# Peptides against a protein of PDB entry 4Z5W, part 99

Target 1, 305 residues: chain A of PDB entry 4Z5W
Amino acid sequence: IPDVFLELNKLWYFSAQSNLFNGEMPRSLSNSRSISLLSLRNNTLSGQIYLNCSAMTNLTSLDLASNSFSGSIPSNLPNCLRLKTINFAKIKFIAQIPESFKNFQSLTSLSFSNSSIQNISSALEILQHCQNLKTLVLTLNFQKEELPSVPSLQFKNLKVLIIASCQLRGTVPQWLSNSPSLQLLDLSWNQLSGTIPPWLGSLNSLFYLDLSNNTFIGEIPHSLTSLQSLVSKENAVEEPSPDFPFFKKKNTNAGGLQYNQPSSFPPMIDLSYNSLNGSIWPEFGDLRQLHVLNLKNNNLSGNIP

## One batch from the design tools (peptide; made by RFdiffusion4, then SolubleMPNN)

Design b2_p17_5_s4 (from b2_p17_5, 6 letters changed)
Fold by OpenDDE base, seed 4:
Structure b2_p17_5_s4 (fold): chain B 305 residues (1-305), chain A 17 residues (1-17)
Amino acid sequence: as target 1 above (305 residues)
Amino acid sequence: SPPPPGFLLSYDPDFKV
C-alpha cells in the first residue's frame, strides 16, 4: 500500500479488503486524521500493528482480520477515543489482552477469533470494564483453558458472545445471567460440562443459542420453551451490528456462510452432540419464531412431540 | 462421525493468509 494518505485529507472510508496487499501498513495511514473506517482484511500485510491514536481522531472502525501481522496487541488503542469496532481475527498475536483495554470506553465490538489469545480469565476480567461492549468474539483461542465462572464478572450491555472451538472446560458461567440484553450465545465446540442452566430461558432477547458439541448432561431446561424472543417478534432489539461480518463454518468444501449482520442469523437453538437425556418438551411448539431446533446426537428418549 | 463445524467466526474461513 503506498504511503500517500497525508494527501488524502478528505478520506473517510478506506476499504481494501480481499486483495493481495503485502508489506507493512503505511505510516501515513497510521496517522490519518480523516479516516473513520479502515478495513484491510483478507490481505498479506505484515509487521506490527501501530496506530497513532492522537492523530487518528476520527477512527471508528478497524478491520485488519486475516493478515500476517505479528507482535503484540497495540496497547494504545483505548486512546483512539472514537474507536468502536475492532476486528483482529486470524492475526497470530500469541498474547494476552492488554491491561489498557480496561479503559476502552468507546469499544462496542471486538473480535480476536483465531488470534492465539491466551488467558481467558484475564481477558474477561479486563473486558468487563468496557461499558459499551456489545459484541465479543473470541472463537479459536484459549486452548484447553477453563471458562471462568466468577460471579463478579459483569457484561451488562453484552448482546453477542461467541467463544466457540476453544476446548474450554468448565460449565455455562453464571455471570452470563448478568447480561439481560444477550441476543446471541455461541459456546459450541468446547469441553463444557454439567447441566444447561435454567436461567438461560430468562434471557428474553436470546434468539440464537449454540451449545452444540460439548459434554452437557441432564435434561433440556424447560425454560428454553419460554424464550420470549422466540415466542414473539416484538422483542427483536434492533441494534447497530458490528462493522465486521460473521461467518458460519460449513462441513462441505463449500465456502462459509457470510452473515453481514447478527439479525441475519436464523433464530436457533442448537444443543446437538451432547449427552442430554429426557424428553423433547412439547412446548417447543410455542417458539413460533424458531427456525432451527437441533437436538441430534444426544441421549433423548420418549415421543417426538 | 465428528459433527460438522458450525461455529461462528468473524473472518472468512476460506481465505488463506
Scores: peptide ipSAE 0.424, ipTM 0.870, DockQ to the pose 0.764
Fold by OpenDDE base, seed 3:
Structure b2_p17_5_s4 (fold): chain B 305 residues (1-305), chain A 17 residues (1-17)
Amino acid sequence: as target 1 above (305 residues)
Amino acid sequence: SPPPPGFLLSYDPDFKV
């Protein structure tokens, strides 16, 4: 990418995604005063990520996902006072989340999917201080760590939480009950154990639940049949709108499904590939908004209602 | 049995860096 952004003093949007750009980010771009939205995802860019937050006073969205960047997570990003959305997916950091992110009050959407992030306890302890955080994606990190169950953890404004495919141990954490606005939860492809907690059915905005491919035991909580967002349409909660799309990885050689908005997800309960027992509750019939109920590969018995 | 359903990402899994 040429170093010409000093002359582009009116540039507010730069998208150069899905190209063959290599080398480092141009220094003039890292110092742009005008840019609000920057997307360089799906390239071969390299080097250390550096942004001059004192110059980049208009920066609101940053997408650098799927590049060959290396080194540390930029600890100065909280100084970008208007920065709301960060996508650092598929960047190999081999790092912990910086302590400076405790002060990241502008942050609304964060993704580190497959970014070699370590220490989930520290990550969640830091990110709980981000009062405006609505979307958090941490898939393919924290390999074989324990999902912390510390009751003091609070994500009051969290709407989307995705921590899939980490081989995480532990149970469904009680601190998630402190997130009453939660709409989407994906904890699939872990080693989570214990029972599915009944308080999940009290999350009135929860329309997408994926607990598939874990080691959960016991009965399906009857309270899941009373998920208000799946009973009635009238609870149209304000949707989180991250500037980055979501992708559902297919386990087949078929390409991933792209979802541009959380509303594009079908209302779903996926409890498949566990060790759940007992009956299928007939009251799942009350979930009139439910599109997908997946209970396959469990130890369920009795009649199908 | 078919593999478990896929999980959610914030990057295109088909894009090769």
Scores: peptide ipSAE 0.453, ipTM 0.886, DockQ to the pose 0.873
Fold by OpenDDE base, seed 5:
Structure b2_p17_5_s4 (fold): chain B 305 residues (1-305), chain A 17 residues (1-17)
Amino acid sequence: as target 1 above (305 residues)
Amino acid sequence: SPPPPGFLLSYDPDFKV
């Protein structure tokens, strides 16, 4: 990428995603006063990620996902006072989340999916201080760690939580009950155990639940038949989605499904590939907004309602 | 048995870096 961004003093949006750019980010780009949205996703960019936050006063969104960046997570990002969205997915950091992220009050959406992030306990302890955090994606990190269940953890404004395919141990954490605005939960492809807690049915905004491919036991909580978002079409307040798309990885050689916003996900309960027992509740028939109910590969018995 | 359903990402899994 050429070092010409000082001359581009009116450049508000720069998207150079899905190209063949290599080398480092140019210094003029890292010092741009005008850029609000920066996307360099899907390239071969390298070197250390550096942004001059004192210069980049208009930066609101940063997507650097799927690049060959190296070194540390830039600890100065909280100084970018307008920065809301960060996508650092598929960047191999081999690091913990910086302690400075406790001060990241502008942060609304964060992804480190498949970024070799370590220490989930430290990560969640840091990120709970981000009071405006609505979307958190941590899939393919924290390999074989334990999902912390500390009740003091609080994500008050959390709407989207995705921590899939980490081989995480533990149970569904009680601190999620402190997130009443939760709309989407994916904890699939872990080693989570115990029972599915009844308090999940109290999350009135929860329309997408994926607990598939874990080691859950016991009955399906009857409270899941009363999820208000799936009973009635509430006027979903169109809140601003994260500036990065989501992808559903298929286990087939068929390409990933792209979802541009959380509201584009089909209303879903997926409890498949567990060790759940008991009956299917007939009251699942009350979930008139439900598109996908997946209960396959369990120990369920009785009649199908 | 068919494999379990897929999980969610914030990057294109088909893009090769």
Scores: peptide ipSAE 0.453, ipTM 0.887, DockQ to the pose 0.881
Fold by OpenDDE base, seed 1:
Structure b2_p17_5_s4 (fold): chain B 305 residues (1-305), chain A 17 residues (1-17)
Amino acid sequence: as target 1 above (305 residues)
Amino acid sequence: SPPPPGFLLSYDPDFKV
């Protein structure tokens, strides 16, 4: 990418995604006063990520996902006072979340999917201080760590939590009950154990639940049959989506499904590939908004209602 | 048995860096 952004003093949106750009991010771009939305996703950009937050006063969205960046997570990003959305997916950091992110009050959406992030306990302890954090995607990190169950963890405004495919140990964490606005939870492809907690059914906005491919035991909580978002249409709060798309990784050679917004996900309960027992509750029939109920590969018995 | 359903990402899994 040429170092010409000093001349582009009116440039508020720069999208150069899905190209063959290599080398470092231009210094003029890292110092742009005009840019609000920056997407360089799906390139071969390299070097260290550096943003001059004192210059980049209009920066609201940053998508650098799927690049060859190296080095540390930029600890100065909280100084970008308008920065709401960060997508650092598929950047190999081999790092912990910076302590400075405790001060990241502008942050609404964060992704580190497959970014070699370490220490989930520290990450969640830091990120709970981000009062405006609504979307958190941490898939393919924290390999074989324990998902912290510390009840003091609090994500008050959290709507989307995705921590899939981490081989995480532990149980469904009680601190998620402190997130009453949670709409989407994906904890699939972990080594989570214990029972599925009944309090999940109290998350009235929860329309997408993926607990598939874990080691959960016991019965399906009857409270899941009373999820209000799945009973009635009225609770679908169209809230501002992150500026980055989601992808459902398929285990088949078929390409990933792209979802531009969390609201584009089909209402789903996926509890497949666990060790759940007991019956399928007839009251799942009350979930009139449910599109996908996946209970396959469990130890369920009795009649299918 | 067919593999478990896929999980959610914030990047294109088909894009090769």
Scores: peptide ipSAE 0.456, ipTM 0.887, DockQ to the pose 0.880

Design b2_p17_6_s1 (from b2_p17_6 with A5S S6T D12N T14V)
Fold by OpenDDE base, seed 1:
Structure b2_p17_6_s1 (fold): chain B 305 residues (1-305), chain A 17 residues (1-17)
Amino acid sequence: as target 1 above (305 residues)
Amino acid sequence: SVNTSTYITTDNPVPPG
C-alpha cells in the first residue's frame, strides 16, 4: 500500500479488504487524522501493528483481520479515544491481552478469533473493565485452558459473547448472569462440563444459545422454555452491530456462512453433542420465535412432544 | 456420524484475493 495518506486529509473511510496487499501498513495511514473506518482485512500485510493514536483522533473502527502481522498486540490502542470496533481475527499474535486494555473505555466490539491468544483468565479480568464492551469474540484461542468461574467477573453491557472451539474446561460460569443484556452466547466446541445452569433462562434478551459439542450432563433446564426473547418479539432491541462480519463454520475446512450482524442469526437453541438426559420439555412449544432447536446426540429419553 | 454442528467466528474462511 503506497504511503500517500498524508495528502488524503479528508479521508474518512478506507476499505481495501480481500486484496493481495503485502508489506507493512503505510506510516501516513498510521498517522491519519481524518480516517474513521479502516479495513485492511484479508490481505498479506506484515510487520508490527502500529497506530499513532495521538494523531488518529477520528479512528472509530479498525479491521486488520486475516493478515500476516507479527509481534505484540499494540498496547497503545486504548489511547485511540474514539476507537469502538477492533477486528484482529486470524492474526497470529501468540500473546496475552495487554493490561492497558483495562482503560479501553471506547471499546464496544472486539474480536481476536483465531489469533493465538493465551490466558483466558487474564483476558477476561482485563476486558471486564471495558465498560462499553458489547461484543466479544474469542473463538479458536486459549486451547485447553479453563474457563474462569470467578463470581466477581462482570460484563454489564455484554450482548454478544462467543468463545467457541477453544477446548475450554470448566463449567458455564455464573458471572455471565451479571450480563442481563446478553443476546447471543456461543460456547460450543469446548470441553465444558457440569449441568446447564437454570439462570440462563433468566437472560430475557438471549435469542441465540449454542452450547453444542461439550460434555454437559443432567437435564435441560426448564427455564430455557421461558426465554422471553424467544416467546415474544417485544424486546428485540436493534442495536448497532459490529463493523465486522461473523461466520458460522463447520468443523470441516468448508467455507462458513457469512452473517453481517448478530441479529441475522436465526433464533436458536443448540445443545447437541452433549450428554444431557431427561425429557424434552413440551413447553419448548411456547418459544414461538425459535427457528432452530437442536438436541441431537444426547442421552435424552421419553416422548418427543 | 459427521458432526454437523457449527461455531461462530470472525475468522474469514475465504483466502485473500
Scores: peptide ipSAE 0.474, ipTM 0.854, DockQ to the pose 0.909
Fold by OpenDDE base, seed 5:
Structure b2_p17_6_s1 (fold): chain B 305 residues (1-305), chain A 17 residues (1-17)
Amino acid sequence: as target 1 above (305 residues)
Amino acid sequence: SVNTSTYITTDNPVPPG
């Protein structure tokens, strides 16, 4: 990418995704005062990620996913006072989240999918201080770690939490009960154990629940038949979606289905591939907004309602 | 039986270009 962005003093949106750009990010781009949205996703850019946050005063969205960047996660990003969305998916950092992210008050959406992030306990302890954080995607990290269940963890404004395919041990964490605005939860493809907690049914905005491919035991909580978002059409206030797409993937490296907004996911309860027992509650029939109920490959018995 | 269950990510597997 040429170093010509100083002359482009009115450039608001720069998207150069899915090209063949290589080398380092141009210095003039890292110092752009005008750019609000920057997407360089799916290139071969390399070197250290550096942004001059004192210069980049208009930066609101950063997508650097699927590049060959190396080194540490930039610790100065919280100094970009308007930066809301970050997509760092498929950048192999092999690092922990910087402590400076405790001060990242502008942050609303963060993805580190498949970025070799380590230490889930530290990550969650840091990110809980991001008071405006609504979307957190940590899929394909923290391999074989334990999902912390520390009651002091608080994500008050969290709407989308995805921590899938991490081989995480532990239980469904109680601190999620402190996230009353949670709309989408994906903890699939882990090694989570214990029972599915009844308090999940108290999350009135939860329309998408994926707990598939874990080691859950016991009965399906009856409280799941009372998920308010699935009983009635709440006028989902269309909150600003993240500036990055989501992909629903099989447990293969094959291409996934693209979803541009979390609201585009069909209302779903997926509890498949666990060790759940007991009956299917007939009150699942009350969930008039539910599109997908997947209970396959469990130890359920009795009549199908 | 083939496990057809899915998970969500922002990792786009499509190569550049």
Scores: peptide ipSAE 0.505, ipTM 0.858, DockQ to the pose 0.872
Fold by OpenDDE base, seed 4:
Structure b2_p17_6_s1 (fold): chain B 305 residues (1-305), chain A 17 residues (1-17)
Amino acid sequence: as target 1 above (305 residues)
Amino acid sequence: SVNTSTYITTDNPVPPG
């Protein structure tokens, strides 16, 4: 990418995704005063990520996903006072979340999917301080770590939480009950155990629940038949709109279906591939907004209602 | 049977080009 961005003093949006750009980010781009939206997703850019936050005063969205960047996560990003959305998916950091992210008050959407992030406990302890954080995607990190159940963890404004395919151990953490605005939860493809907690049914905005491919036991909590967002359409919930797309994948090597917004996901309860027992509650019939109920590959018995 | 369950990520598996 040519180092000409100082001359482009009116450039508000720069998208050069899915090209063949290599080398480092040009210095003029890292110092651009005009750019608000920057996407360099899916290139072969390399080097350390550096942004001059004192210069980049208009930066609101940053997508550097699927590049060959190396080094540390830029600890100065919280100094980009308007930066809301960060997509660092598929950047091999091999790092922990910087402590400076405790001060990242502008942050609304963050993805580190498949970025070799380590120490989920530290990550969540840090990110809980981001008061405006609505979307958090941490899929394909923290391999074989334990999902922390620290009751003090609070994500008050969290709407989308995705921590899939981490081989995480532990149970469904009770601190999620402190996120009453949660709309989408994906904890699939982990090694989570115990029972599915009844308080999940109290998350009135939850329209998408994926707990598939875990080791959950016991009965399906009856409270899931009372998820308000799946019973009625009456509550127009503010939709989280991150500036990066989502992908549903069957496995790590297959192409995924792209979803541009969380609203593009069909309302779903997926509890498949667990060790759940008991009956299917007839009251699942009350979930008139539910598009997908996946209970396959469990130990369920009785009649199908 | 092949496990056909999906998970969500922001990682695009499609290479550049």
Scores: peptide ipSAE 0.498, ipTM 0.854, DockQ to the pose 0.871
Fold by OpenDDE base, seed 3:
Structure b2_p17_6_s1 (fold): chain B 305 residues (1-305), chain A 17 residues (1-17)
Amino acid sequence: as target 1 above (305 residues)
Amino acid sequence: SVNTSTYITTDNPVPPG
């Protein structure tokens, strides 16, 4: 990418996704005063990520995903006072979340999917201080760590939480009950155990629940038949979606389905591939908005209602 | 075949031509 962005003093949006750009990010781009949205995802950019946040006062969205960046997560990003959306997926950091992210009040959407992030306890302890955080994607990190269940953790404004495929141990954390605006929860493909907690049914905005491929035991909580978002068509308040898409891959080799917004996900309860027992509640029939109910590969018995 | 649902917030890298 040529170092010509100093002359582009009116550049608001720069999108150069899915090209063949290599080398380092141009210094003029890292110092752009005008840029609001920067997307360089799916290139071969390298070096350390550096942004001059004192210069980049208009930066609101940053997508550097699927590049060959190295080094530490930029600890100065919280100084980008308008920065809301960060996509750092598929950047191999081999790092912990910087402590400075505790001060990242502008942050609304963060993805570190498959970024070799370590120490989930520290990550969640830090990120809980991001009061405006609505979307958090941490899939394919924290391998074999324990999902912290510290009741003091609070994500008050969290709407989307995806921590899949981490081989995480532990239970469904009680601190999630402090996230009443949660719409999408994916904790699939972990080693989570215990029972599915009944308080999940109190999350009135929860329309997408994936707890599949874990080691959950006990009965399906009857409270899941009372999920209000699945009973009635809530007027989906058009909330600002993250500036990055979601991809759901069914198979490692299959093309993923792209979802541009959380509301594009089909209303779903997936509890498949666990050790759940008991009956299927007839009251699942009350979930008129539910598109997918997946209960396969459990120890369920009785009649199918 | 275990349907691995993995959420990724980025496209697969285009193989360098």
Scores: peptide ipSAE 0.066, ipTM 0.690, DockQ to the pose 0.476

Design b2_p17_6_s2 (from b2_p17_6 with A5S S6T D12S T14V)
Fold by OpenDDE base, seed 2:
Structure b2_p17_6_s2 (fold): chain B 305 residues (1-305), chain A 17 residues (1-17)
Amino acid sequence: as target 1 above (305 residues)
Amino acid sequence: SVNTSTYITTDSPVPPG
């Protein structure tokens, strides 16, 4: 990418995703005062990620996902006072979340999917201080770590939480009950155990629940039949979605389906591939907005309602 | 049986072109 962005003093949006760009990010781009949205996703860019936050006063969205960047996570990003969305998926950091992210008050959406992030306990402890954080995606990190269950963790404004395919141990954490606005939860493809907690049914905005491919035991909580978002057509007010797409992937190297917004996901309860027992509650029939109920590969018995 | 369950990521399945 040419180093010409100093001349582009009115440039507010730059998208060069899915090209063959290599080398480092241009220094003039890292110092752009005008840029608001920057997407360089799916290239072969390399080097250290550096942004001059004192210069980049208009930066609101950053997508650098699927590049060959190296080095540390930029600890100065919280100084980008208008930066709301960050996609750092598929950047091999091999790092922990910087402590400076405690001060990241502008942050609304963050993804580190498949970025070799370590120490989930530290990550969640840090990110809980991001008061405006609504979307958090941490899929394909923290391999074989324990999902912390510390009740003091609070993500009050969290709407989308995805921590899938981490081989995480532990239970469904009680601190998620402190996220009453949660709409989408994906904890699939972990090693989570215990029972599915009944308080999940109290999350009135929860329309997408994926707990598949874990080691959950016991009965399906009856409270899941009372998920208000699945009973009534509450038009989930499309809040500002993150500026990065989501992908629903199979555990195969096959291509995933792209979803541009969390609201584009079909309402779903997926509890498949666990060790759940007991009956299917007839009251699942009350979930008139539910598109997908996946209970396959469990130890369920009785009648299908 | 093939496990057909999915998970969500922001990791693009499309490689750089």
Scores: peptide ipSAE 0.486, ipTM 0.854, DockQ to the pose 0.871
Fold by OpenDDE base, seed 4:
Structure b2_p17_6_s2 (fold): chain B 305 residues (1-305), chain A 17 residues (1-17)
Amino acid sequence: as target 1 above (305 residues)
Amino acid sequence: SVNTSTYITTDSPVPPG
């Protein structure tokens, strides 16, 4: 990418995703005063990620995902006072979340999917201080770590939480009950154990629940049959609108389906590939908005209602 | 049977290039 962005003093949106750009990010781009939305996703850019936040005063969205960047996560990003969305998926950092992210008050959407992030306890302890954080994606990190159950953890404004395919141990954390605005939860493809907690059914905005491919035992909580978002359409829930797409990926296939918005996901309860027992509650029939109920590969018995 | 369940990521299924 040429180092010409100083001359482009009116450039508001720069998208150069899915090209063959290599080398480092141009210095003029890292100092652009005009750019609001920057996407360089899916290139071969390398070097250390550096942004001059004092210069980049209009930066609101940053997508550097799927590049060959190296080094540390830029600790100065919280100084980008308008920066709301960050996609750092598939950047091999091999790092922890910087402590400075405690002060990242502008942050609304963050993804570190498949970025070799370590120490989930530290990550969640830091990110809970991001008061405006609505979307958090941490899929394919923290391999074989324990999902923290610290009751003091609180994500008040969290709408989307995705921590899939981490081989995480532990249970569904009670602190998540303090996120009453949660709309989408994906904890699939972990090693989570215990029972599915009944308080999940109290998350009235929860329209998408994926707990598949874990080691959950016991009965399906009856409270899941009363998820308000799946009973009625009446609550127009403000949807999170991150500037980065999501992908549903099969573990066995290289392919994935792209979803541009969380709203594009069908309303779903996926509890497949666990060790759940008991019956299917007839009251699942009350979930008139539910598109997908996946209970495959459990120990369920009795009649299908 | 092959486990066909999916998970959500923001990692593009298509590699760069």
Scores: peptide ipSAE 0.488, ipTM 0.850, DockQ to the pose 0.798
Fold by OpenDDE base, seed 1:
Structure b2_p17_6_s2 (fold): chain B 305 residues (1-305), chain A 17 residues (1-17)
Amino acid sequence: as target 1 above (305 residues)
Amino acid sequence: SVNTSTYITTDSPVPPG
């Protein structure tokens, strides 16, 4: 990418996604005072990510996903006082979340999917201080770590939490009950154990629950038949709209389905591929808004209602 | 049986360069 952005003093939006750009990010771009939305996703950009946050005072959205960047996660990003959305998916950092992210008050949406992030305990301890964080995607990180269950963890404004395909150990953490606005939870493809906690059914905004491919035992909590968002068409809860798309992927390298917004996901409960026992509750019939109920590959018994 | 369950990510498919 040419270093010509000094001349583009009115540039508000720059998108160069899905090209063949290589080399480093231009210095003039990293110092742009005018840019608000920057997307360089799906290129072969390399080098260290550096943004001059003191200059980039208008930066609100950053998408650098699926590039060949190296080095550390830029610890100065919290100094970009208007930066709300960050997509760093598929950048091989091999790092922990910077401690400086405790001060990232502007942050609303963060993805580190498949970015070789380490230490989930530290990551969650840091990110809980991001009071405006609504969307957190940490899929394909923290391989075989333990999902922390520290009750003091609190994500007050969290609406979308995706920590899939990490082979995480542990249980469904009680601290998630401190996120009453949670709309979408994906903890699939882990090694989570124990029972599915009944308090999940108290998350009145939860319309998408994926706990598939874990080691959960016991009965399906009856409280899931009372998920209010799936019983009634409640008023359109303002959904988080991150400036990056989501993808549903099969464990096979096949192309994922793209979803531009969380609201585009069909209302779903997926508890498949666990060790759940007991019956299917007839009261699942009360979930009039539910599109997908997947209970396959469990130890369920009794009658199908 | 092939496990057909999906997970959500933000990993964009890299266009075949």
Scores: peptide ipSAE 0.477, ipTM 0.849, DockQ to the pose 0.807
Fold by OpenDDE base, seed 3:
Structure b2_p17_6_s2 (fold): chain B 305 residues (1-305), chain A 17 residues (1-17)
Amino acid sequence: as target 1 above (305 residues)
Amino acid sequence: SVNTSTYITTDSPVPPG
């Protein structure tokens, strides 16, 4: 990418995704005063990620996903006072979340999907201080770690939590009950155990629940038949979605479906591939907004209502 | 049977080269 951005003093939006750009990010781009949205995803950019946050005062969205960047997660990003959305998916950091992210009050959406992030306990302890954090994607990290169950963890404004395919151990964490605005939860493809907690049914905005491919036991909580978002069509307040798309991916390297907004996901309860027992509750019939109920590959018995 | 269950990511599928 040519170093010409100093002359582009009115550049608000720069999208150069899915090209063949290589080398380092241009210094003029890293110092742009005008740029609000920067997307360079799916290129071959390399070097250290560096942004001059004191210069980049208008930066609101950063998508550097699927590049060949190296080195540390840039600890100075919290100094970009308007930066809301970060997509660092598929950047091989081999790192922990920087402690400086405790101060990242502008942050609303963060993805580190498949970025070799380590220490989920530290990550969640840090990120809970991001009071405006609504979307958190940590899929394909923290391999074989334990999902923290520390009751002091609190994500008050969290709407989308995706921590899939991490081989995480532990239970469904009680601290999630402190996220009453949670709309989408994906904890699939882990090694989570215990029972599915009844308090999940109290998450009135939860329309998408994926607990598939874990080691859950016991009965399906009856409270899941009372998920308010699935009983009645809530007027989904059009909240600003993250500036990055989501992909529903099969465990095989086959192509995923793209979803531009979390609200575009079909309302779903997926509890498949666990060790759940007992009956299917007839009251699942009350979930008039539910599109997908997947209970396959469990130990369920009785009649199908 | 192959487990066809999905998970969500923001990792874009690599375009088939």
Scores: peptide ipSAE 0.467, ipTM 0.844, DockQ to the pose 0.688

